# Designs tried in a protein design run: peptides against a protein of PDB entry 6UG1. Part 87

Target 1, 304 residues: chain A of PDB entry 6UG1
Amino acid sequence: SNEERKRRKYFHMLYLVCLMVHGFIRNEWINSKRLSRKLSNLVPEKVFELLHPQKDEELPLRSTRKLLDGLKKCMELWQKHWKITKKYDNVGLYMRTWKEIEMSANNKRKFKTLKRSDFLRAVSKGHGDPDISVQGFVAMLRACNVNARLIMSCQPPDFTNMKIDTSLNGNNAYKDMVKYPIFWCEVWDKFSKKWITVDPVNLKTIEQVRLHSKLAPKGVACCERNMLRYVIAYDRKYGCRDVTRRYAQWMNSKVRKRRITKDDFGEKWFRKVITALHHRKRTKIDDYEDQYFFQRDESEGIPD
Target 2, 301 residues: chain A of PDB entry 6UG1 as posed
Amino acid sequence: SNEERKRRKYFHMLYLVCLMVHGFIRNEWINSKRLSRKLSNLVPEKVFELLHPQKDEELPLRSTRKLLDGLKKCMELWQKHWKITKKYDNEGLYMRTWKEIEMSANNKRKFKTLKRSDFLRAVSKGHGDPDISVQGFVAMLRACNVNARLIMSCQPPDFTNMKIDTSLNAYKDMVKYPIFWCEVWDKFSKKWITVDPVNLKTIEQVRLHSKLAPKGVACCERNMLRYVIAYDRKYGCRDVTRRYAQWMNSKVRKRRITKDDFGEKWFRKVITALHHRKRTKIDDYEDQYFFRRDESEGIPD

## One batch from the design tools (peptide; made by RFdiffusion4, then SolubleMPNN)

Design b2_p16_4_s4 (from b2_p16_4, 9 letters changed)
Fold by OpenDDE base, seed 2:
Structure b2_p16_4_s4 (fold): chain B 304 residues (1-304), chain A 16 residues (1-16)
Amino acid sequence: as target 1 above (304 residues)
Amino acid sequence: KFEDMLEYLLKYLSSL
C-alpha cells in the first residue's frame, strides 16, 4: 500500500539517523587521549617518519609513495596487535530485511550495550569484532598525528524494497555478508590533495580511488546485506561528510534511486542530518574533496 | 507494529 511505502520510508530515515549517530559516538570514543598514548607506542619511529614524509619538490609522487609504505607498515603492525577477531552478533550493522525487523520487534531481546570503557579496553587488548578493529586502527593513525577519517557504510533497511518476504538463503549468508566491510579508513594525502582509502581488516588493502573502489560491494549475494548508499566520513575534528560519491561508480544512475536523497524533501532532510553531525568549520581539504566529487559527477553524466 | 519497530530500534540504539 501507499501507507506501507510511507511507513518504510520514515523507518528508513529514523534508522539512518541512528546509524549516523552511532558512527559519530564511535568517532568520539576513538579520540580518547588515553587510548592515543597506548596506540602511538605500536608505531616505531621509522614508520612514523614514513607517515610524515617531507615534500619532494622534484617529484611529489615520491612523498605519496612514502606515505603509502608507512600505511602498509601500519596495517602490518595492526595485524600483530589484533589478537582476537570476534564474529558479529547476528548480522552486526549489516542490512536487515523488513521481515527480520518485524520479527525482532516482537522479541523482547536484551541487547548488550558496549560501554565506552569496554570499547577502549577491547581496542587496547586487540579483542573485538572487525568494526572495533577498524575503529582502533583509525585511533592508531590519529595517535601518530595522521589525518585519518572513520568511514561508515550505513545500512538502513531498503525502503525501495516493497517485498514482505526476502528470505535470504542460509549457510553462506555470513560469508557473503562479511565479504565487504561496513567500516574502513581514509587518510588525507597532502601531496596529491586526495583521500587514500585503507581497509586494514577485511580486504587488507590501500587504494587511491579514481573511478571504482575494491570496497564497493559486487554481486547479488553480497549486496543483500551491504548496499553502498550512505558512506559517511567522520574526521578527528568531528566533521561529518557524505563521501558516497567516491565509492559509487554509478551514483546518478543507480545509487541515488536507493537513497532518501532521490527527492528534494529527502535531500533537504539528509542535509539537515549531516549539518547537525558536522561540528567543525570548512577547510581547504573539503574544497579539494568537493571539486573531486564535482568532476566525478560530470564524468558520470546524467543518466539518460 | 510501527511503535513496536520504534521500540526495537530504540532498544537496538541503546545497545550501540
Scores: peptide ipSAE 0.036, ipTM 0.740, DockQ to the pose 0.706
Fold by OpenDDE base, seed 1:
Structure b2_p16_4_s4 (fold): chain B 304 residues (1-304), chain A 16 residues (1-16)
Amino acid sequence: as target 1 above (304 residues)
Amino acid sequence: KFEDMLEYLLKYLSSL
């Protein structure tokens, strides 16, 4: 019905806000001064120097290569720190079906809230799920004065799916679900004027994204619980930005159709949500990023 | 139904 379509749209909007607020809260928690002091001790001086290379005036690419090597070594140090990777309880922050939401609403489940103190202890001990691990890695880079931001792929239920039964039939559902991350890191390269993508936990990869990312879900089974639609960046200064354009190869042709921003009402609403979570002034880094997004939109063109 | 799903979502998100 038209009513069920409206209900799913509004529920998607609310779910998206709650996910974006969760990302904001986790970004605040990883700014903990107590955690920063502990995590800085994991990074030797030689690795710190690689994270902060001098500008090579002859070949700026040499400075970028040092930064990339420093980030690789930080990823290796993080793997040594992290002792226990827990599986997600159920589906974690991956996308739920409408059936799962309806069935779960009928069940009075007690959820255990992860407190800030429990999170900080988990990161400090190296014991937690992959999301806590990625968030801790961002905290370690920030402890080394790196301009690292937390990236979250928000997975609200698909409001464009009007099927009554949305059950997922797959025996390998967990493996396919966790094949691609929900959280990752970006690091600002001051030499190339670009964001470097870092997945320290799942794919263990470092990318300079041009047209596509390895972190973008591919294949039907992986996309059932991980649809790239809302990739939100949270920086150390409480900036909040939509960076979906970086990771979406087909933003205009495919991704936009699955977003609330497909219409003017949804676009205006989503801009208000981003603005409410964006607690810093604009910088030259935002100008370089917006120029990159503009060039990516022009290069994709209008879908036929 | 909608309110129950909302309450469930808020409880779920609080557990994160």
Scores: peptide ipSAE 0.032, ipTM 0.724, DockQ to the pose 0.873; fails the geometry check
Fold by OpenDDE base, seed 4:
Structure b2_p16_4_s4 (fold): chain B 304 residues (1-304), chain A 16 residues (1-16)
Amino acid sequence: as target 1 above (304 residues)
Amino acid sequence: KFEDMLEYLLKYLSSL
């Protein structure tokens, strides 16, 4: 019905806000001074120097290469720190079906709240799920004065899916779900004026994304619980930005159709949500990023 | 139904 379509749209909007607020709260937690002091000790001086190279005036690419090498070594150090990767309880922050939401609404499940103190302890010990591990990695980079963003791929239920039964059957459903991350890192390269993508936990990769990212889910089974729609960046100064354009090859033709921002009402609403979570002034970094997004929109063109 | 889903969402998100 039209009413069911409206209910699913509104529930998607509420779910999206709550996921974005969760990302904001986790971004505050990883700014913990106590955690920062502990995690800075994991990074030896030689690696710190690689994270902060001098500007090579002749070849700025040499400075970028040092930063990339520093980030690679930080990933290796992080793997040594992290002792226990827990499986997600159920599906974690991956996308639920409408049926799963409806069935779970009837279940009096006791939710175990992860308190800030428990999170800080988990990161400090190296014990937790992949999302806690990524968040801790961002905290380590921030402890080394790196301009690192926490990236969250928000997975609200698909309001464009009007099917009643969307049961995801299969023994490999967990493997397909976790094939691509929900959380990752971006690092500002002041030399190239670009964000570097870092997945320290799942794919263990560093990318300078131009058109395609390895972090973008591919294949039907992987996309069932991980649809690239709302990639939100949280910086160390409590900035909040939509960075979906970086990771979406087909933003205009495919991704936009699955977002609340497909219409003017949804676009205006989503801008209000971003603005409410954006607690800093605009910077020259935002100008370079917006210019990159503009060029990517022009290069994709208008969908036929 | 919608209220139950909303309550579920609030409980779930409070657990994160």
Scores: peptide ipSAE 0.196, ipTM 0.830, DockQ to the pose 0.729; fails the geometry check
Fold by OpenDDE base, seed 5:
Structure b2_p16_4_s4 (fold): chain B 304 residues (1-304), chain A 16 residues (1-16)
Amino acid sequence: as target 1 above (304 residues)
Amino acid sequence: KFEDMLEYLLKYLSSL
């Protein structure tokens, strides 16, 4: 019905706000001074120097290569620190079906909320789910004065799916779900004027994304619980930015159709949510990023 | 209405 379409749209909007606020809160927690002092001790001086290379005036690419090597070594150090990767409880922050949401509304299950103290202890010990691990990795880079962002791929229920039953019948549902991350890292390269993508936990990869990312979900089974729609970046100064354009090859033709921002009402609403979560002034880094997004929109074109 | 709750949440988030 038209009523059920409206209900699913509004529920998607509410769920998206809750996810974006969750990302904001986790981004504050990883700025803990106590955690920073502990995590800085994991990074040897030689690796710290690679993270902060001098500017090569002849070939800026040499400075970028040092930064990339430093980030690779940080990823290796993080794997040594992280002792226990827990499985997600149920589906974690991956996308729920409409049926799962309806069933959960009927079940008064008390969800145990992870407290800030428990999170900081989990990161410090190296014990937790993959999301806690990625968040801790961002905290380690920030402890080394690296301009690292926490990235969150927000997975609200698909308001474009109007099927009554959305049950997923796959035997490998968990493996397919966790094939691609929900959380990752971006690091600012001051030499190339670009964000470097770092997945320290799932794919264990470092990318300089131009047109395609390995972190973008591919295949039907992987996209059931992980649809690239809302990739939100949280920086060390409590900035909040939509960076979906970086990871979406087909933003205009495919991704936009599954976003609340497909219409003017949704665009204005989503801009208000971003603005409410953006607690810093604009910088030249934002100008370089917006220029890159503009060039990506021009190169994709408008779908016919 | 769900719309009113979303506006309330946005106002609340803007006050944080």
Scores: peptide ipSAE 0.025, ipTM 0.675, DockQ to the pose 0.077

Design b2_p16_5_s1 (from b2_p16_5, 10 letters changed)
Fold by OpenDDE base, seed 1:
Structure b2_p16_5_s1 (fold): chain B 304 residues (1-304), chain A 16 residues (1-16)
Amino acid sequence: as target 1 above (304 residues)
Amino acid sequence: MDELEKKMAELYRKLK
C-alpha cells in the first residue's frame, strides 16, 4: 500500500539517524585520553616515524610510501594486540529485513547497549567484535597523532523493498554478511592530498581509492545485509561527512535510487542530519575531498 | 538514559 511505503520510508529515516548517532558516539569514545595513552605504547618509535615522514621535495610519492608502510606495520601491531574477535550477536549493525524488524518490535527485548567503560576496557584488552576492533585501531592511529577518521557504512532497512516477506534464505548467511566490513578507517595523506582507506580487521587491506574499493560489497548474497548507501566519516575533531561517493562506483545510476536523497525532500533532510552531527569548521582537507567527489560525479556521468 | 538516547534527543531537537 501507499501507507506501508510511507511507513518504511519513515522507519528507514529514523533508523538511519540512530545509526549515524551511534557512529558519532563511538567516535567520541575513541577520543578517550586514557585509551590514547595506552594505545600509543603499542607503536614503536620507528613505526611512529614512518607515520610522520618528512616531505620528500624530489618525489612526494616516497613520503606516501613511508606512510603506507607505517600503516601496514600498525595493522600488524593491531593484530598482535587483538586477542579475541567475538562474533556479532545476531546481525550486529548489518541490515535487518522488514520481517526481522516486525518480529523484533513484537518481542520486548531489552537491547543491552555497550557502555563507554565496557568499550574502553574491550579495546584496551583486545577483546570484542570486529566493529570494536576497527574503532580501537582508529583510536591507536589518533594516539600516534595520525589524522585518522572512523568510517561507518550505515545499514538502515531497505525502504525500496516493498516485499511483504523479506526472509533471507541461506546456510552461509553469516559468512556472506561479514565478508565486507561495516566499519573501517581512513587516513589523510598530506602529500598526495587524498584519503587512504584502511580495513585493519576484515580484509586487512590498505587502498588508495580512485574509482572502486575492495570494501564495496559485491554479489547478491553479500548485498542482502550490506548495501553501500550511506558511508559516513567521523574525524578526530567531530566532523561528520558523507563519503559514499568514494566507495560507490555507480552512485548516480544505482546507489542514489536506494538512498533517502533520491528526492529533494530526502536530500534536504539528510543534509540537515549531517549538519547536526558536524561539529567543526570547514578545512582545506574538505576542499580537496569535495573536488575529488566532483571529479568522480563528472566521470560517472548521468545514467541513461 | 543511555548515551545513544541522550544524543538522539539532542539530534531530534536540532532536526526539529
Scores: peptide ipSAE 0.028, ipTM 0.705, DockQ to the pose 0.091
Fold by OpenDDE base, seed 4:
Structure b2_p16_5_s1 (fold): chain B 304 residues (1-304), chain A 16 residues (1-16)
Amino acid sequence: as target 1 above (304 residues)
Amino acid sequence: MDELEKKMAELYRKLK
């Protein structure tokens, strides 16, 4: 019905806000001074120097290469720190079906909400799910004065899916779900004026994304619980930005159709949500990023 | 929970 379509749209909007606020809170937690002091001790001086290379005036690419090497070594150090990767409880923050949402509303399951103290302890010990691990990695980079963003791929239920039964059957459902991350890192390269993508936990990769990212889910089974729609960046200064354009090859032709921003009402509403979570002034970094997004939109063109 | 609820309430006030 038209009513069910409206209900799913509004529920998607509410769920998206909850996810974006969750990302904001986790971004506040990883700014903990106590955690920062502990995690800075994991990074030896030689690796710290690679994270902060001098500008090579002759070849800025040499400075970028040092930063990339520093980030690679930080990933290796992080793997040594992290002792226990827990499985997600159920589906974690991956996308739920409409049926699962309806069934969960009836189950008064005591949501064991992870407290800030428990999160900080988990990161400090190296014990937790992959999301906690990524968040801790961002905290370690921030402890080394790196301009690292926490990235969250928000997975609200698909309001464009009007099927009643959306049950996902299959023995490999968990493996397909966790094939691609929900959380990752971006690091500002001041030399190239670009964001570097870092997945320290799942794919263990560093990318300078131009057109395609390895972090973008591919294949039907992987996309069932991980649809690239709302990739939100949280910086160390409590900035909040939509960075979906970086990771979406087909933003205009495919991704936009699955977003609340497909219409003017949804676009205006989503801008209000971003603005409410954005707690810093605009910077030159935002100008370079917006220019990159503009060029990517022009290069994709208008869908036929 | 309480921090999420507080931030949700703050966000809701800013979205009105």
Scores: peptide ipSAE 0.027, ipTM 0.700, DockQ to the pose 0.089
Fold by OpenDDE base, seed 5:
Structure b2_p16_5_s1 (fold): chain B 304 residues (1-304), chain A 16 residues (1-16)
Amino acid sequence: as target 1 above (304 residues)
Amino acid sequence: MDELEKKMAELYRKLK
């Protein structure tokens, strides 16, 4: 019905806000001064120097290569620190079906919310789910004065799916779900004026994304619980930015159709949510990023 | 998140 379509749209909006607020809170927690002091000790001086290369005036690419090598070594150090990767409880922050949402409403189970103290202890010990691990990795880079962002791929229920039963029948549902991350890192390269993508936990990859990312979910089974729609960046200064354009090859033709921002009302609403979570002034880094997004929109074109 | 989801699912029922 038209009513059920409206209901699913409003529920999607509410869910999206809750996910974005969750990302904001986790981004505050990883700015803990106590955690920063502990995590800085994981990074040797030689690796710190690679993270902060001098500007090569002849060939800025040499400075970028040093930064990339420093980030690779940080991923290796992080793997040594992280002792226990827990499985997600149920589906974690991956996308739920409409049926699962209706069933969870009937369930009186008390869920234990992770407290800030428990999170900081988990990161410090190297014990937790993959999301906690990625968040801790961002904290380690920030402890080394690296301009690192926490990235969150927000997975609200699909308001474009109007099926009554949305049950997923796959035997490999968990493996397919966790094939691609929900959280990752971006690092600002001051030499190339670009964000470097870092997945320290799932794919263990570093990318300089131009047109395509390895972190973008591919295949039907992987996209059931992980649809690239809302990739939100949280920086060390409590900035909040939509960076979906970086990771979406087909933003205009495919991704936009599954976003609340497909219409003017949704675009204005989503801009208000971003603005409410953005607690810093604009910088030249934002100008370079917006220029890159503009060039990507022009190169994709408008779908006919 | 699960408590939020439960509250959201309750909200979803009230929006029916």
Scores: peptide ipSAE 0.024, ipTM 0.676, DockQ to the pose 0.672; fails the geometry check
Fold by OpenDDE base, seed 2:
Structure b2_p16_5_s1 (fold): chain B 304 residues (1-304), chain A 16 residues (1-16)
Amino acid sequence: as target 1 above (304 residues)
Amino acid sequence: MDELEKKMAELYRKLK
């Protein structure tokens, strides 16, 4: 019905806000000074120097290469630190079906929310789910004075799906779900004036995204619980930015149709949510990023 | 739960 379409749209909006607030809180927790002091000790001086190369005036690309090598070594150090990767409880923060939501509303199950103290202990010990591990990796880079962002791919239920029963097929569902990450890292390259994408846990990859990302879900089974729609960046200064454009090859033709921002009302509402979570002034880094997004929009064109 | 609820309440006040 038209009423059910409205209900799903409003529920999607509420769920999206809850996810974005969760990302904001986790970003605040990883700024812990006590955690920072512990995690900085994981990075030896030689790796710290690679993270902070001098500008090569002859070939700036050499400085970027040093930073990339430093980030690779940080991923290796992080793997040594991380002792226990826990499976997600159920589907974690991956996308739920409408049926799963309706069934869960009837079950007054108290969601055990992880406390800040328990999170900090989990990161410090290297014991937790992949999301906690990525968040801890961002904390380690921040402890080394790297301008690292926490990235969250927000997975609210698909309000464009009007099917009642989307029974997801059983046995491989978890493997397909976790094939692509929900959380990752971005690092600012001051030499190239670009964000570097880092997945330290899932794909264990470093990427300089131009047109496509390896972190963008591909294939029907993987997209059932992980649709790239809302990729939100949380920086060390409590900035909040929509960076979906970086990871979406087909933002205008495909991704926009699945977002609340497909209409003017949704765009204005989503801008208010971003603004409410954005707690810093604009910087030159934001100007370079917006210029990159503009160039990507022009290069994609308007879908005919 | 308490931190999420507090931030949700803060966000709700800013979205009004």
Scores: peptide ipSAE 0.027, ipTM 0.697, DockQ to the pose 0.089

Design b2_p16_5_s2 (from b2_p16_5, 10 letters changed)
Fold by OpenDDE base, seed 5:
Structure b2_p16_5_s2 (fold): chain B 304 residues (1-304), chain A 16 residues (1-16)
Amino acid sequence: as target 1 above (304 residues)
Amino acid sequence: MEDLEKELAELYRKMK
């Protein structure tokens, strides 16, 4: 019905705000001074120097290569620190079906929120789910004065799916779900004026994304619980930015159709949510990023 | 996560 379509749209909006607020809160928690002091001790001086290379005036690419090597070594150090990767409880922050949401609405289950103290202890010990691990990795880079962002791929229920039953019948549902991350890292390269993508936990990869990312979900089974729609970046200064354009090859033709921002009402609403979570002034880094997004929109074109 | 799911579930009940 038209009513069910409206209901699913509003529920999607509400769920999206809640996910974005969750990302904001986790980004505050990883700025803990106590955690920072502990995690800085994981990074040897030689690796710290690679994270902060001098500017090569002849070939800036040499400085970028040192930074990339430093980030690779940080990823290796993080794997040594992280002792226990827990499975997600149920589906974690991956996308729920409409049926699962209806069933959850009927269940009076007591949910146990992870407290800030428990999170900081989990990161410090190296014990937790993959999301906690990625968040801790961002905290370690920030402890080394690296301009690292926490990235979150927000997975609200698909308001474009109007099926009554949205049950998923796959035997490998968990493996397919966790094939691609929900959380990752971006690091600012001051030499190339670009964000470097770092997945320290899932794919264990470092990318300089131009047109395609390995972190973008591919294949039907993987896309059931992980649809690239809302990739939100949280920086060390409590900035909040939509960075979906970096990871979406087909932003205009495919991704936009599955976003609340497909219409003017949704665009204005989503901009208000971003603005409410953006607690810093604009910088030249934002100008370089917006220029890159503009060039990506021009290169994709408008779908016919 | 779990409290957010509870709040969302409660909001979903209020939207029915």
Scores: peptide ipSAE 0.022, ipTM 0.657, DockQ to the pose 0.872
Fold by OpenDDE base, seed 1:
Structure b2_p16_5_s2 (fold): chain B 304 residues (1-304), chain A 16 residues (1-16)
Amino acid sequence: as target 1 above (304 residues)
Amino acid sequence: MEDLEKELAELYRKMK
């Protein structure tokens, strides 16, 4: 019905806000001075120097290569720190079906929300789910004065799915779900004027995204619980930015149709949500990023 | 709206 379509759209919007607020809160917790002091001790001086290379005036790419090597070594150090990777309870922050949402509404379960103190302890001990691990990695880089962003792929229920039964069939549902991350890191390269993508936990990869990312979900089974629609970046200064364009190959042709921003009302609403979560002034880094997004939109063109 | 906000608050609690 038209009413069910409106209900699912509204529920998607509110769910998206809750996810984006969750990302904001986790980003604030990452900025803990107590955690920063503990995590800085994990990074040897030689690795710190690689994270902060001098500008090579002859070939700026050499400085980028040092930064990439430093980030690789930080990823290796993080793997040594992290002792226990817990499975997600149920589906974690991956996308729920409409059926799962309806069944969940009927079941009054007491859920134990992870407190800030528990999060800080989990990161400090190296015990937690993959999301806590990624968030802790971002905290370690920030402890080393690296301009690292927390990236969150927000997974609200698909308001464009009008099926009554949205049950997912499959023996490997968990394996397919966790094949691609929900959280990752971006690091600002001051030499190339680009964000470097770092997945320290799931794919254990570092990439300089040009046209496509390895972190973008591929295949039907993986996309059932992980649809690339809202990739939100949270920086150390409480900036909040939509960076979906970086990771979406087909933003205009495919991704936009699955976003609330497909219409002017949804675009204006989503801009208000971003603005409410963006607690810093604009910088030259934002200008370089917006120029990159513009070039990516021009290069994709308008879908036929 | 109130039921949807309760459902969402419950979902958000279930996800943390």
Scores: peptide ipSAE 0.024, ipTM 0.666, DockQ to the pose 0.137
Fold by OpenDDE base, seed 4:
Structure b2_p16_5_s2 (fold): chain B 304 residues (1-304), chain A 16 residues (1-16)
Amino acid sequence: as target 1 above (304 residues)
Amino acid sequence: MEDLEKELAELYRKMK
C-alpha cells in the first residue's frame, strides 16, 4: 500500500539517524585521552616518523609513499595488538530485513549496550568485534596525531524494497555478510590533497580511491546485508561528512535511487541531519574533498 | 544535542 511505503520510508529515516548518532558517539569515544596515551605506546618512533614525513618539494609522491608505508606498519602493529576478534551478535550493524525488524520489535531482548568504559577496555585489551577493532585503529592513528576519520557505512533497512517477506536464507549468510566492512578508516594525505582509505581489519588494505574501492560490496549475496548508500565520515574535530561519492562508482545511476536523498524533501532532510552532527567549521580539506566529489559527479554524468 | 543523541542512541538500542 501507499501507507506501507510511507511507513518504511519514515522507519528508514529514523533508523538512519540512529545509526549516524551511533557513529558520532563512537567517534567521541575514540577521542578518549586515556585510550590515546595507551595506544600511542604501540607505535615506535620510526613508524611515527613515517606517518609524519617531511614534504619532498621535488617529488611530493615520495612523502605520500612514506605515509603509506607508515600506515602499512601501523596496520601490522594493530594486528599484533588485537588478540580476539569476536563474531557479531546476530547481524551487528549490517542491514536487517523488514521481517527481522518486525520480529525484533516483539522480542524484548535485553540488549547489552556496550558502555563507553567497556569499549575503552575492549580496545585496550584487543578483544572485540571487527567494528571495535577498526574504531580502536582510528584511535591509535589519532594518538599519533594523524588526521584519521572513522568511516561508517550506514545500513538502514531498504525502504525501496516493498516485499513483505525479505527473509534471507542460507548457511553462508554470515560469511557473505562480513565479506565487506561496515567501519573503516580514512587518512588525510596533505601531500596529494586526498583521503587515503584504510581497512585494517577485514580486507587489510590501503587504497588511494580514484574510481573504484575494494570496500564497495559486490555480488548479490554480499549486498543483501551491505548496500553502499550512506558512507559517513567522522573526523577528530567532530566533523561529519557524507563521503558516499568516493566509494560509489554509480552514485547518480544506482546509489541515489536507494537513498532518502532521491527527492528534494529527502535531500533537505538529510542535509539537516549532517549539519546537526557536524560540530566544526569548514576547512581547505573539505574544499579539496568537495572538488573531488564534483569531478566524480561530472565524470559519471546524468543517468540515461 | 546531547539529550537528543542519548534519546536516539536509546531508540537505536531498542531497534537493534
Scores: peptide ipSAE 0.028, ipTM 0.695, DockQ to the pose 0.118; fails the geometry check
Fold by OpenDDE base, seed 2:
Structure b2_p16_5_s2 (fold): chain B 304 residues (1-304), chain A 16 residues (1-16)
Amino acid sequence: as target 1 above (304 residues)
Amino acid sequence: MEDLEKELAELYRKMK
């Protein structure tokens, strides 16, 4: 019905806000000074120097290469630190079906929220799910004074899916779900004036995204619980930015149709949510990023 | 997260 369409749209909006607030809170927790002091000790001086190369005036690309090598070594150090990767409870922050949401609304299950103290202990010990591990990796880079962002791919239920039963079939559902991450890292390259994408846990990759990302879900089974729609960046200064354009090859033709921002009302509403979570002034880094997004929009064109 | 799912489930119940 038209009423069910409205209900799913509003529930999607509410769920999206809750996910974005969750990302904001986790970004605050990883700024813990006590955690920072512990995690900085994981990075030896030689790796710290690679993270902070001097500008090569002859070939600036050499400085970017040093930073990339430093980030690679940080991923290796993080793997040594991380002792236990827990499976997600159920589907974690991956996308739920409408049926799963309706069934959960009827179940008075006692939910256990991870407290800040428990999170900090989990990161410090290297014991937790992949999301806690990524968040801890961002904390380690921040402890080394690297301008690292926490990235969250928000997975609200698909309000464009009007099917009642969206039961996901099969034994491989967890494997397909976790094939692509929900959380990752971005690092500012001051030499190239670009964000470097780092997945330290899932794909264990470093990427300089031009047109496509390895972190963008591909294939029907993987996209059932992980649709790239809302990629939100949380920086060390409590900035909040929509960075979906970086990871979406087909933002205008495909991704926009699945977002609340497909209409003027949704765009204005989503901008208010971003603004409420954005607790810093604009910087030159935001100007370079917006210029990159503009160039990507022009290069994609308007879908015919 | 689980409290958020509960809060969302309660909100969803109020929207029915």
Scores: peptide ipSAE 0.022, ipTM 0.670, DockQ to the pose 0.877

